Peptides against a protein of PDB entry 3QIS. Designs and how they scored, part 326

Target 1, 334 residues: chain A of PDB entry 3QIS
Amino acid sequence: PSLELSRREFVFENVKFRQLQKEKFQISNNGQVPCHFSFIPKLNDSQYCKPWLRAEPFEGYLEPNETVDISLDVYVSKDSVTILNSGEDKIEDILVLHLDRGKDYFLTISGNYLPSCFGTSLEALCRMKRPIREVPVTKLIDLEEDSFLEKEKSLLQMVPLDEGASERPLQVPKEIWLLVDHLFKYACHQEDLFQTPGMQEELQQIIDCLDTSIPETIPGSNHSVAEALLIFLEALPEPVICYELYQRCLDSAYDPRICRQVISQLPRCHRNVFRYLMAFLRELLKFSEYNSVNANMIATLFTSLLLRPPPNLMARQTPSDRQRAIQFLLGFLL

## One batch from the design tools (peptide; made by RFdiffusion4, then SolubleMPNN)

Design b2_p28_8_s3 (from b2_p28_8, 10 letters changed)
Fold by OpenDDE base, seed 4:
Structure b2_p28_8_s3 (fold): chain B 334 residues (1-334), chain A 28 residues (1-28)
Amino acid sequence: as target 1 above (334 residues)
Amino acid sequence: DDEELMKEIREEMEKLRKEYLEKKKLEE
């Protein structure tokens, strides 16, 4: 069996978080026998492609003289955004299109990724006084390294941050402030806030706005701004409540005094973001008659975002653990 | 206090936004 491929080189320019890009090519069976094609893993790879890439179809049968269109889909989810933001991964891959009893055909994937504030650590964002797209990639790496070191010092209760030569970090990420300040000003009376989904186009505009500017106003509906906040919190590489405190939050869930002590042990940026979000959500709950938002809904929604189980425990989370996590958050909303 | 923290954050961020927007106007 043999195939003819219309193209073998694919370039995905300006790949962004949550923005789907598609490139298409044709494969034709120029042989005299039916053939089965599949994308196969390279040697030592478990998958035929990187997590941000997909082929559709990834396998199939071609009769003699049959042609099929294959779509190469590039999509950066929350699962790939952090490693692309850091430059640990890149928009580069090689696909192996295999024919049963035939040849291998190599496809080259290349391109560039545009960093996002989504999927960047709270610590790095607190040091980032400019839009992420204005920060040199080399400086993004340095900011992540510095952020890790400062988190460790904070957790170890070591000497307060030397107020020395580095610019003082922001109390919270500017992106969180932009989202929350908008919602506080314009969305407190918004019916079905956090219950109605945003528009995908508006979400992309909000992401691009936060990545490229410090606006006076965020574009889009209140629903899109609210969903953008949820997406932001979900995309954090470490949740607002650090993984190290997860179990202690569950253990303290019914003691409000211990809950406050656990939160006091968060790194400064995480603690400030938590307090800032809780203050906003308590304010939103005062308008429950207008926005149809209640404490149980908010606690249920935000618990999965703010108090995530560590990756090693995620598969073991019991219904009891979820209820304790909700109860922990309720103690800050009521 | 959480109200004090909210105020401090607002003041810091409004200053940051102002400085950023003023700088952008000088680059045009």
Scores: peptide ipSAE 0.642, ipTM 0.958, DockQ to the pose 0.888
Fold by OpenDDE base, seed 1:
Structure b2_p28_8_s3 (fold): chain B 334 residues (1-334), chain A 28 residues (1-28)
Amino acid sequence: as target 1 above (334 residues)
Amino acid sequence: DDEELMKEIREEMEKLRKEYLEKKKLEE
């Protein structure tokens, strides 16, 4: 069996978080026998492609002289955004198109990724006084390393950093402030806030706006700005409540005094973001007559974002654990 | 305590935004 491929080299320029890019090519059976094709893993890989790449179809049959269109889809989700932001991974891959009882065909994937504030640590973002797209990639790496060291020192209750000549970190990420301050100013009376989905085009504009500027106003509807906040919180590599405190939050869920003590043990940036979000959400709840938002809805929604189970416990979350997690947040909303 | 934090955040961020926008106007 043999195949003819219309293209073997693919370039995905300016890949962004949550922006789907597609490149298409054709495969043709130029042989005299039916053939089965599939994308196969390389010798040391578990998957035929990196997590941000997909082929559609990834397998199929071709009759003699049949042609199939294959789509190569590049999509950076929350699962790939952090490693691309850090430069640990890149928009580069090699796909192996295998022909059963035939030869392998190699496809080269290349391109560039544009860093996002989405999927960047709270600690790094608190050190970014400029939009992330204005920060050199080399400096992003340094900011993540410094951020890790700060988190560890804060968790260990080690002595405050000596006031070395490093610029003081922001109290919260400017991106969180931009989203929350917008919602506070313009969305408190918005019916069905956090219940109505945003527009995908507006979400992309909001992401691009936060990555490239410090605006006076965020573009899009209140629903899109609200959803962008949810996406931001979901994409954090470390949730607002650090994984190390997850179990203690569940154990304290019915003791408001212990809950506050657990939150006080968060790293400064995480603690400030948590307090800032809770203050905003309590303000939003004062307008429940207008926005139809209640504490149970908000606690249920934000629990999955702010108080995520550690990856090793995610598969073991019980309905009781979920209820305790909701109860923990309710103690800050009421 | 939370009200003071909210005030400090606002003051810091409004200053940061102002400085950023002033700088951008000088680069254009």
Scores: peptide ipSAE 0.641, ipTM 0.957, DockQ to the pose 0.869
Fold by OpenDDE base, seed 2:
Structure b2_p28_8_s3 (fold): chain B 334 residues (1-334), chain A 28 residues (1-28)
Amino acid sequence: as target 1 above (334 residues)
Amino acid sequence: DDEELMKEIREEMEKLRKEYLEKKKLEE
């Protein structure tokens, strides 16, 4: 058996968070016998490709002189955005197209990724006074490492952040302020806020706007700006309530005094973001007659974003744990 | 309190935005 491939080298330029790119090629059975093809893992890999890549179809059968189109799809989700932002992973892969009882065909995938404020840590974003696309990639790596060390010092109640030689971090990320300040100004009386989905094109414009500028106004509808805030919170590598405090939030859920003490132990950036979001959501609830938003809906929606179970506990989350997490957040909305 | 924090955030961010937009106008 043998195959002819129309292309073997693929370049994905300017890959962005949540922006699908597609490259197509053809495979043809130029042999005299039917053949089965499949993409197979390389030696020591569990998958045939990296998480941001897929082939469609990834396997199939070809009669003699039959041709099939294969799509190579590049899509950076919340699951790959953080490792691409840090440069730990890159837009590079090798695919092995295996022919049953035949030879292997190698496909080279290459390209470049454009960093996003989505999937970047709150601590690193508080140190970024410019749009992320204006920050050198080498400096992004340094900011993530420094931000991790400052988070750990804050959690351990070690030496107060010495007002030392580093420029003072922002109180909250500018990207969160841009989203929340827009919603506060323009969306408090928006009917079905956080219930109506945004437009996909507007969401991409909002992401690109936050990555490249500090605008006077965010583009798109109030629904798209509201959904962009949810996507931002979902894409955080560390949730607004740090994983280390998750169990303590559940244990304190019915004691408002202990709940406030747990929040006071968050790193400064995380604590400020939490307080800022709760202040906004309480203001939004004053307009419930106009926006159809209630405390139970908001608590249910934001609890899954702000208070995520640690990765080792995700498979063990009970309905009781979910109810405690909602009750914890309700104590800040009422 | 939370009102004071909201005020401080607004003042810091409005300043940051102004400085950024003034810089961009000088690069054009």
Scores: peptide ipSAE 0.643, ipTM 0.957, DockQ to the pose 0.838
Fold by OpenDDE base, seed 5:
Structure b2_p28_8_s3 (fold): chain B 334 residues (1-334), chain A 28 residues (1-28)
Amino acid sequence: as target 1 above (334 residues)
Amino acid sequence: DDEELMKEIREEMEKLRKEYLEKKKLEE
């Protein structure tokens, strides 16, 4: 069996977080026998492609002289955004299109990724006084490495932040402030806030706005701004409540005094973001008659975002663990 | 304590935004 491919080189320019890109090509059976094709893993790979790439269809049959369109879909989710922001991974891959009883065909995937404040650490963002797209990629790498080291030092309660010549970090990321300050000003009376989904086009505009500017106002509906905050919190590589404190939050969930003590042990940026979000959410709850928001709904929604199980627990929570996590957050909303 | 933190954050961020927007107007 043999195939003819219309294209073997694919370039995905300006790949962004949550923006789907598609490139198509045709495969044709130029042989005299039916053939089965499949995308196969390379040697030592578990998957036929990187997590941000997909082929559709990934396998199939072709009759003699049959042609099929294959879509190569590039989509950067929360699962790939952090490694692409750091430059640990890149928009580069090689796909192996295998023909049963035939030869392999190699496809080259290339392109460039545009960094996002989504999927960047709170520590790195607190050091970014300008939009992330204005920060040189080399400096982003340095800021993430330095942010990890400072988080560890802060958790260990070792060195007072040396008041030395480094620019003082922001109290919270400017991106969180922009989202929360907008919601505080304009969305406290918004009916069904955090219950109605945003518009996908508006979400992309909000992401692009936060990545490229410090605006006076965020574009889009209050629902889109609210969902953008949820997406931001979900995309954090380290949740607002650090993984190291996860179990202690569950264990303390019914003791408000211990809960506050656990939060006091967070790194400064994480602690400030947590307190800032809780202050906003308590303010939002004062307007429950207008916005239909209640403490149980907010606690249920934000618990999954703020208090995630560590990766080593395979993100598995028992129903009891979920209820404890919700109860922990309720102690800051009531 | 939380109200004071909210005030400090607002003051810091409003200043940052102002300085950024003033700089952008000088680059145009």
Scores: peptide ipSAE 0.646, ipTM 0.958, DockQ to the pose 0.846

Design b2_p28_8_s4 (from b2_p28_8, 10 letters changed)
Fold by OpenDDE base, seed 4:
Structure b2_p28_8_s4 (fold): chain B 334 residues (1-334), chain A 28 residues (1-28)
Amino acid sequence: as target 1 above (334 residues)
Amino acid sequence: DDEELMKEIEKEMEELRKKYLEEKEKLE
């Protein structure tokens, strides 16, 4: 069997978080026999492509003289955004299109990624006094390293030795402030806040706005701004409540004094973000008559975002653990 | 206090936004 490919080189320019890009090509069976095609893993790879790439269809059958269109879809989810922001991964891949009993055809994927504040650590964002797109990539790497060291010092209760010449970190990420300040000012009376989905186009505009500017106003509906906050919290590489404190939060869930002591042990940026979000959510709950928001709904929604189980425990989360996690958060909302 | 923290955040962020806008206006 043999195939003809209309194209073998694909360039995805300006790839962004949650923005789907598509490139298409045709494959034609110029042989005299039917052929089965599939994208196959390279040697030592488990998957035929990187997590941000997909072929559609990824396999199929072609009769003699049949032609099929294949879409190459590039989509950066929460699962790929962090490694692309750090430059650990890049918009580069090689796909192997295999013919059963035939040849391999190599496709080259290339492009560039535009960093996002989504999927960046709270510690790094507290050091970013400019939009992330204005920060040189080299400085992003340095900020991530410095952020890791600051987190470790905070957890170890080590006195920062160097109050050195590094600009004081922000109390919270400016992106969280922009979202929460907007919601506080304009969305407290919004019916079905956090219950109605945002518009995908507005979400993209909000993400681009936060990545490229410090606006006076966020574009889009209150629902889109609210969903953008949820997406931001979900995309954090480490949740607002650090993984190291997860079990202690569950164990303390019915003791409000111990709960407050556990939160006091968070790194400064995480602790400030937690307190800031809880203050906002308590304010939002005062307007429950207008916004249809209640403490149980908010606790259920935000618990999965703020108090995530460590990756090694994700598969072991019991209904009891989830209820304790909700109860922990309720102690800060009521 | 959480109210004090909120006021400190608001002040810090408004100062940051102001500085950022003033820097942009100088580049245009």
Scores: peptide ipSAE 0.612, ipTM 0.951, DockQ to the pose 0.870
Fold by OpenDDE base, seed 2:
Structure b2_p28_8_s4 (fold): chain B 334 residues (1-334), chain A 28 residues (1-28)
Amino acid sequence: as target 1 above (334 residues)
Amino acid sequence: DDEELMKEIEKEMEELRKKYLEEKEKLE
């Protein structure tokens, strides 16, 4: 058996968070026998491709002189954005197209990724006084390493960040402020806020706006800006409430005094983001007659984003744990 | 305490935005 491939080299330029790119090629059975093809893992790999790549179809059967189109789809989700932002992973892969009882055909995937504030740590973003696309990639790595070390010092020593650092970090990420300030100014009277989905084109414009500028106004509808805030919180490598405090939040859920003490132990940037979001959401709840937003809806929505179980506990989350997590957040909204 | 933090954030961010826009206008 043999195949002819129309192309073997694929370049994905300017790959961005949540922006689908597609490259197509054809495979043809130029032999006289039927062929089964499949994409197979390389030696020591569990999957035939990296998490941001997909082939469709990934397997199939070709009669003699039959041709099929294969789509190579590149899509950076929340699961790949952090490792691409840090440069730990890159837009590079080799696919192995296996022909049963035949040869292996190698496909080369290459390209470049454009960093996003989505999937970047709160600690790193508090150090970024410019849009992330203006920050050299070498400095992004240094900022993530420095942010991790400062987080650990804050958690272990309760030491105030030395006010004398020549480059004081922001109180919160500018991207969070841009989103929340827009919603506070323009969306408090928006009917069905956080219930109506945004437009996909507007979401992409908002992401690109936050990655490339510090605008006076965010583009798009209030619904798109609200959904962009949810996507931002979901894409965080560590949730606003650090994984180390998850169990303590559940244990304190019915004692508002202990809940406030747990939040006081967050790293400064995480604590400030939490307090800032809670202040905004309490203000939004004053307009419930106009926006149809209530405390139970908001607590249910934001609990899954702000108070995620640690990866080792995800499979063990009970309905009781979820109810405690909601109750913890309700104590800051009421 | 939360109202004070909100005012500090607003002030810091408006100063940051202003500085960024003034730097951008000088490059054009």
Scores: peptide ipSAE 0.619, ipTM 0.952, DockQ to the pose 0.831
Fold by OpenDDE base, seed 1:
Structure b2_p28_8_s4 (fold): chain B 334 residues (1-334), chain A 28 residues (1-28)
Amino acid sequence: as target 1 above (334 residues)
Amino acid sequence: DDEELMKEIEKEMEELRKKYLEEKEKLE
């Protein structure tokens, strides 16, 4: 069996978080026999492609003289955004199109990724006084390293060493402030806030706005701004409540005094973000007659974002653990 | 305590935004 490929080199320019890009090519059976094609893993890989790439279809049959269109889809989700932001991974891959009882065909995938404040650590974002797209990649690496060291010092309750010439970190990420301040000013009376989905085009515009500027106003509907806040919190490499405190939050869920003590042990940026979000959500709940928002809905929604189980416990979360996690947040909303 | 933090955040962020916009206008 043999195939003809219309293209073998693909370039995905300016790949962004949550923005789907598609490139298409054709494969044709120029042989005299039916053939089965599939994308296969390289010798050392478990998957035929990186997590941000997909082929559609990834396998199929071709009759003699049949042609099929294959779509190469590039999509950076929350699962790939952090490693792309840090430059640990890149928009580069090699796909192996295997022909059953035939030869392999190699496809080259290349491109560039544009960093996002989505999927960046709270610690790094508190050190970013500029939009992330204005920050040199070398400085992003330094900010992540410094942020890791600050988190470790905070968790170890080590006295901050003297303020070396590093600029004072922000109390919270400017991106969180921009989202929350907008919602506070414009969305407190918004009916079905956090219940109605945003528009995908507006979400992309909001992400691009936060990555490239410090605006006076965020573009899009209140629903899109609200969903952008949820997406931001979901995309954090570490949740607002650090994984190390997850179990203690569950254990304290019915004691409001212990809950506050657990939150006081968060790294400064995480603690400030938590307190800031809870203050906003309590304010939003005062307008429940207008926005149809209640404490149980908000606690249920934000629990999965703010109080995520550690990756090793994700598969073991019980309904009781979920209820404790909700109860923990309710103690800050009521 | 939370009200003080909110006021500190608002002040810090307004100053940051103002500085950013003033610098951007000088580059345009």
Scores: peptide ipSAE 0.619, ipTM 0.953, DockQ to the pose 0.864
Fold by OpenDDE base, seed 5:
Structure b2_p28_8_s4 (fold): chain B 334 residues (1-334), chain A 28 residues (1-28)
Amino acid sequence: as target 1 above (334 residues)
Amino acid sequence: DDEELMKEIEKEMEELRKKYLEEKEKLE
C-alpha cells in the first residue's frame, strides 16, 4: 500500500491558550489495494502526539483512489499551558502516519506559542509588573525558578536572605486583581453570576487583554469575566491552596480555628490570593437577592478550583473528601 | 486584616496601572 499526502509540514503560528487552530491535509490511496492508516507513537512515546495536538481522524481505511481529509488540531488546554509558558515544551512535534504493511510517513509540526498569564504560577505573576507578553521568555523562566525557591523558603519559614535589589513582589497577581476588581465593581448585581457561561469569543478577548495589557476595564460581559476568573484558577499549576496543605484542609474542615491556621501557612502569594478571593466572595454573597449566588453554590464551585487533590494522590476524591473540602471553604464565606 | 489587605492591594495595583499607562503614553 502507498499514500500520497498533500502536505507534510505544518506551521501553527501564534498558538494561544484555549484558542483552537486547525490545519488540514489530504491523504490519497494511490495504490491498488485498500489500506489502513493510523497515527502511531514514536519509539518510547505513549501517545502518537503531544497533549496539545490531535489528528482527526487518527485512523481509517482507504479504498484504491480514495481520499480523506485529516485535520490537525492544536489546542492548548490547562493540561499543556504551564509547560508551554515555561518553554519546557514547544509547538514542535513529529507525527508518524503508519500504513499497515506499508511505509511510515512523517509529518512535521512546528510553530510558536505565545505565553499566557493563565497557567503561570501565582508566585511568578506576583513578580511580573508588566503584561506577560512584554516579559522576555528568558525572564519568564527565571521568574518561575525564583518563584519555586521563594515558595520553598516561605514554606520552610526561612528568613529571606538579604533583599538584594529584587523588586518587591505584588501582594497578588495583577491579573487576579483585574478580574476580581471588575467583578466587584460591575458584577455584584449580575443575575446568575458564576452560573451562566461566558462567551468563548469574549473569553479569548479577556485572556488576550490580560496577557497584553493592564487595562482600566476588562472587555466582555460579567459572565465572561466571571468565567475567566474560574478558568484562571483552574489553569494554575499549583492551586491557590497548595497541594501540600490539601489533606490538612480536609482534616481541619470542621474547626474554623485550625482552618485559619492552615491558610496562614500558605506561601505569601497564595495566602493573599486566598484571602482576596474570600473577601470578594463574601461581598458578592451580600448581594444574593440580586445575583442569585449563595454560599453553598460558591463553596461547591470554588472548592474544585482552589482545593484540588494532589496529582500524586491518584485516589479519586471521595464524596466525604468533597464534603470536607466544601465545608473548609464555607468557613471563610460565612 | 482582610479589609486592610484589600486596601493595600487596591493601592498597589492602581499605582502599578498608572505607572504602566504613563510609560505607554511616552512610547507613543
Scores: peptide ipSAE 0.622, ipTM 0.953, DockQ to the pose 0.856

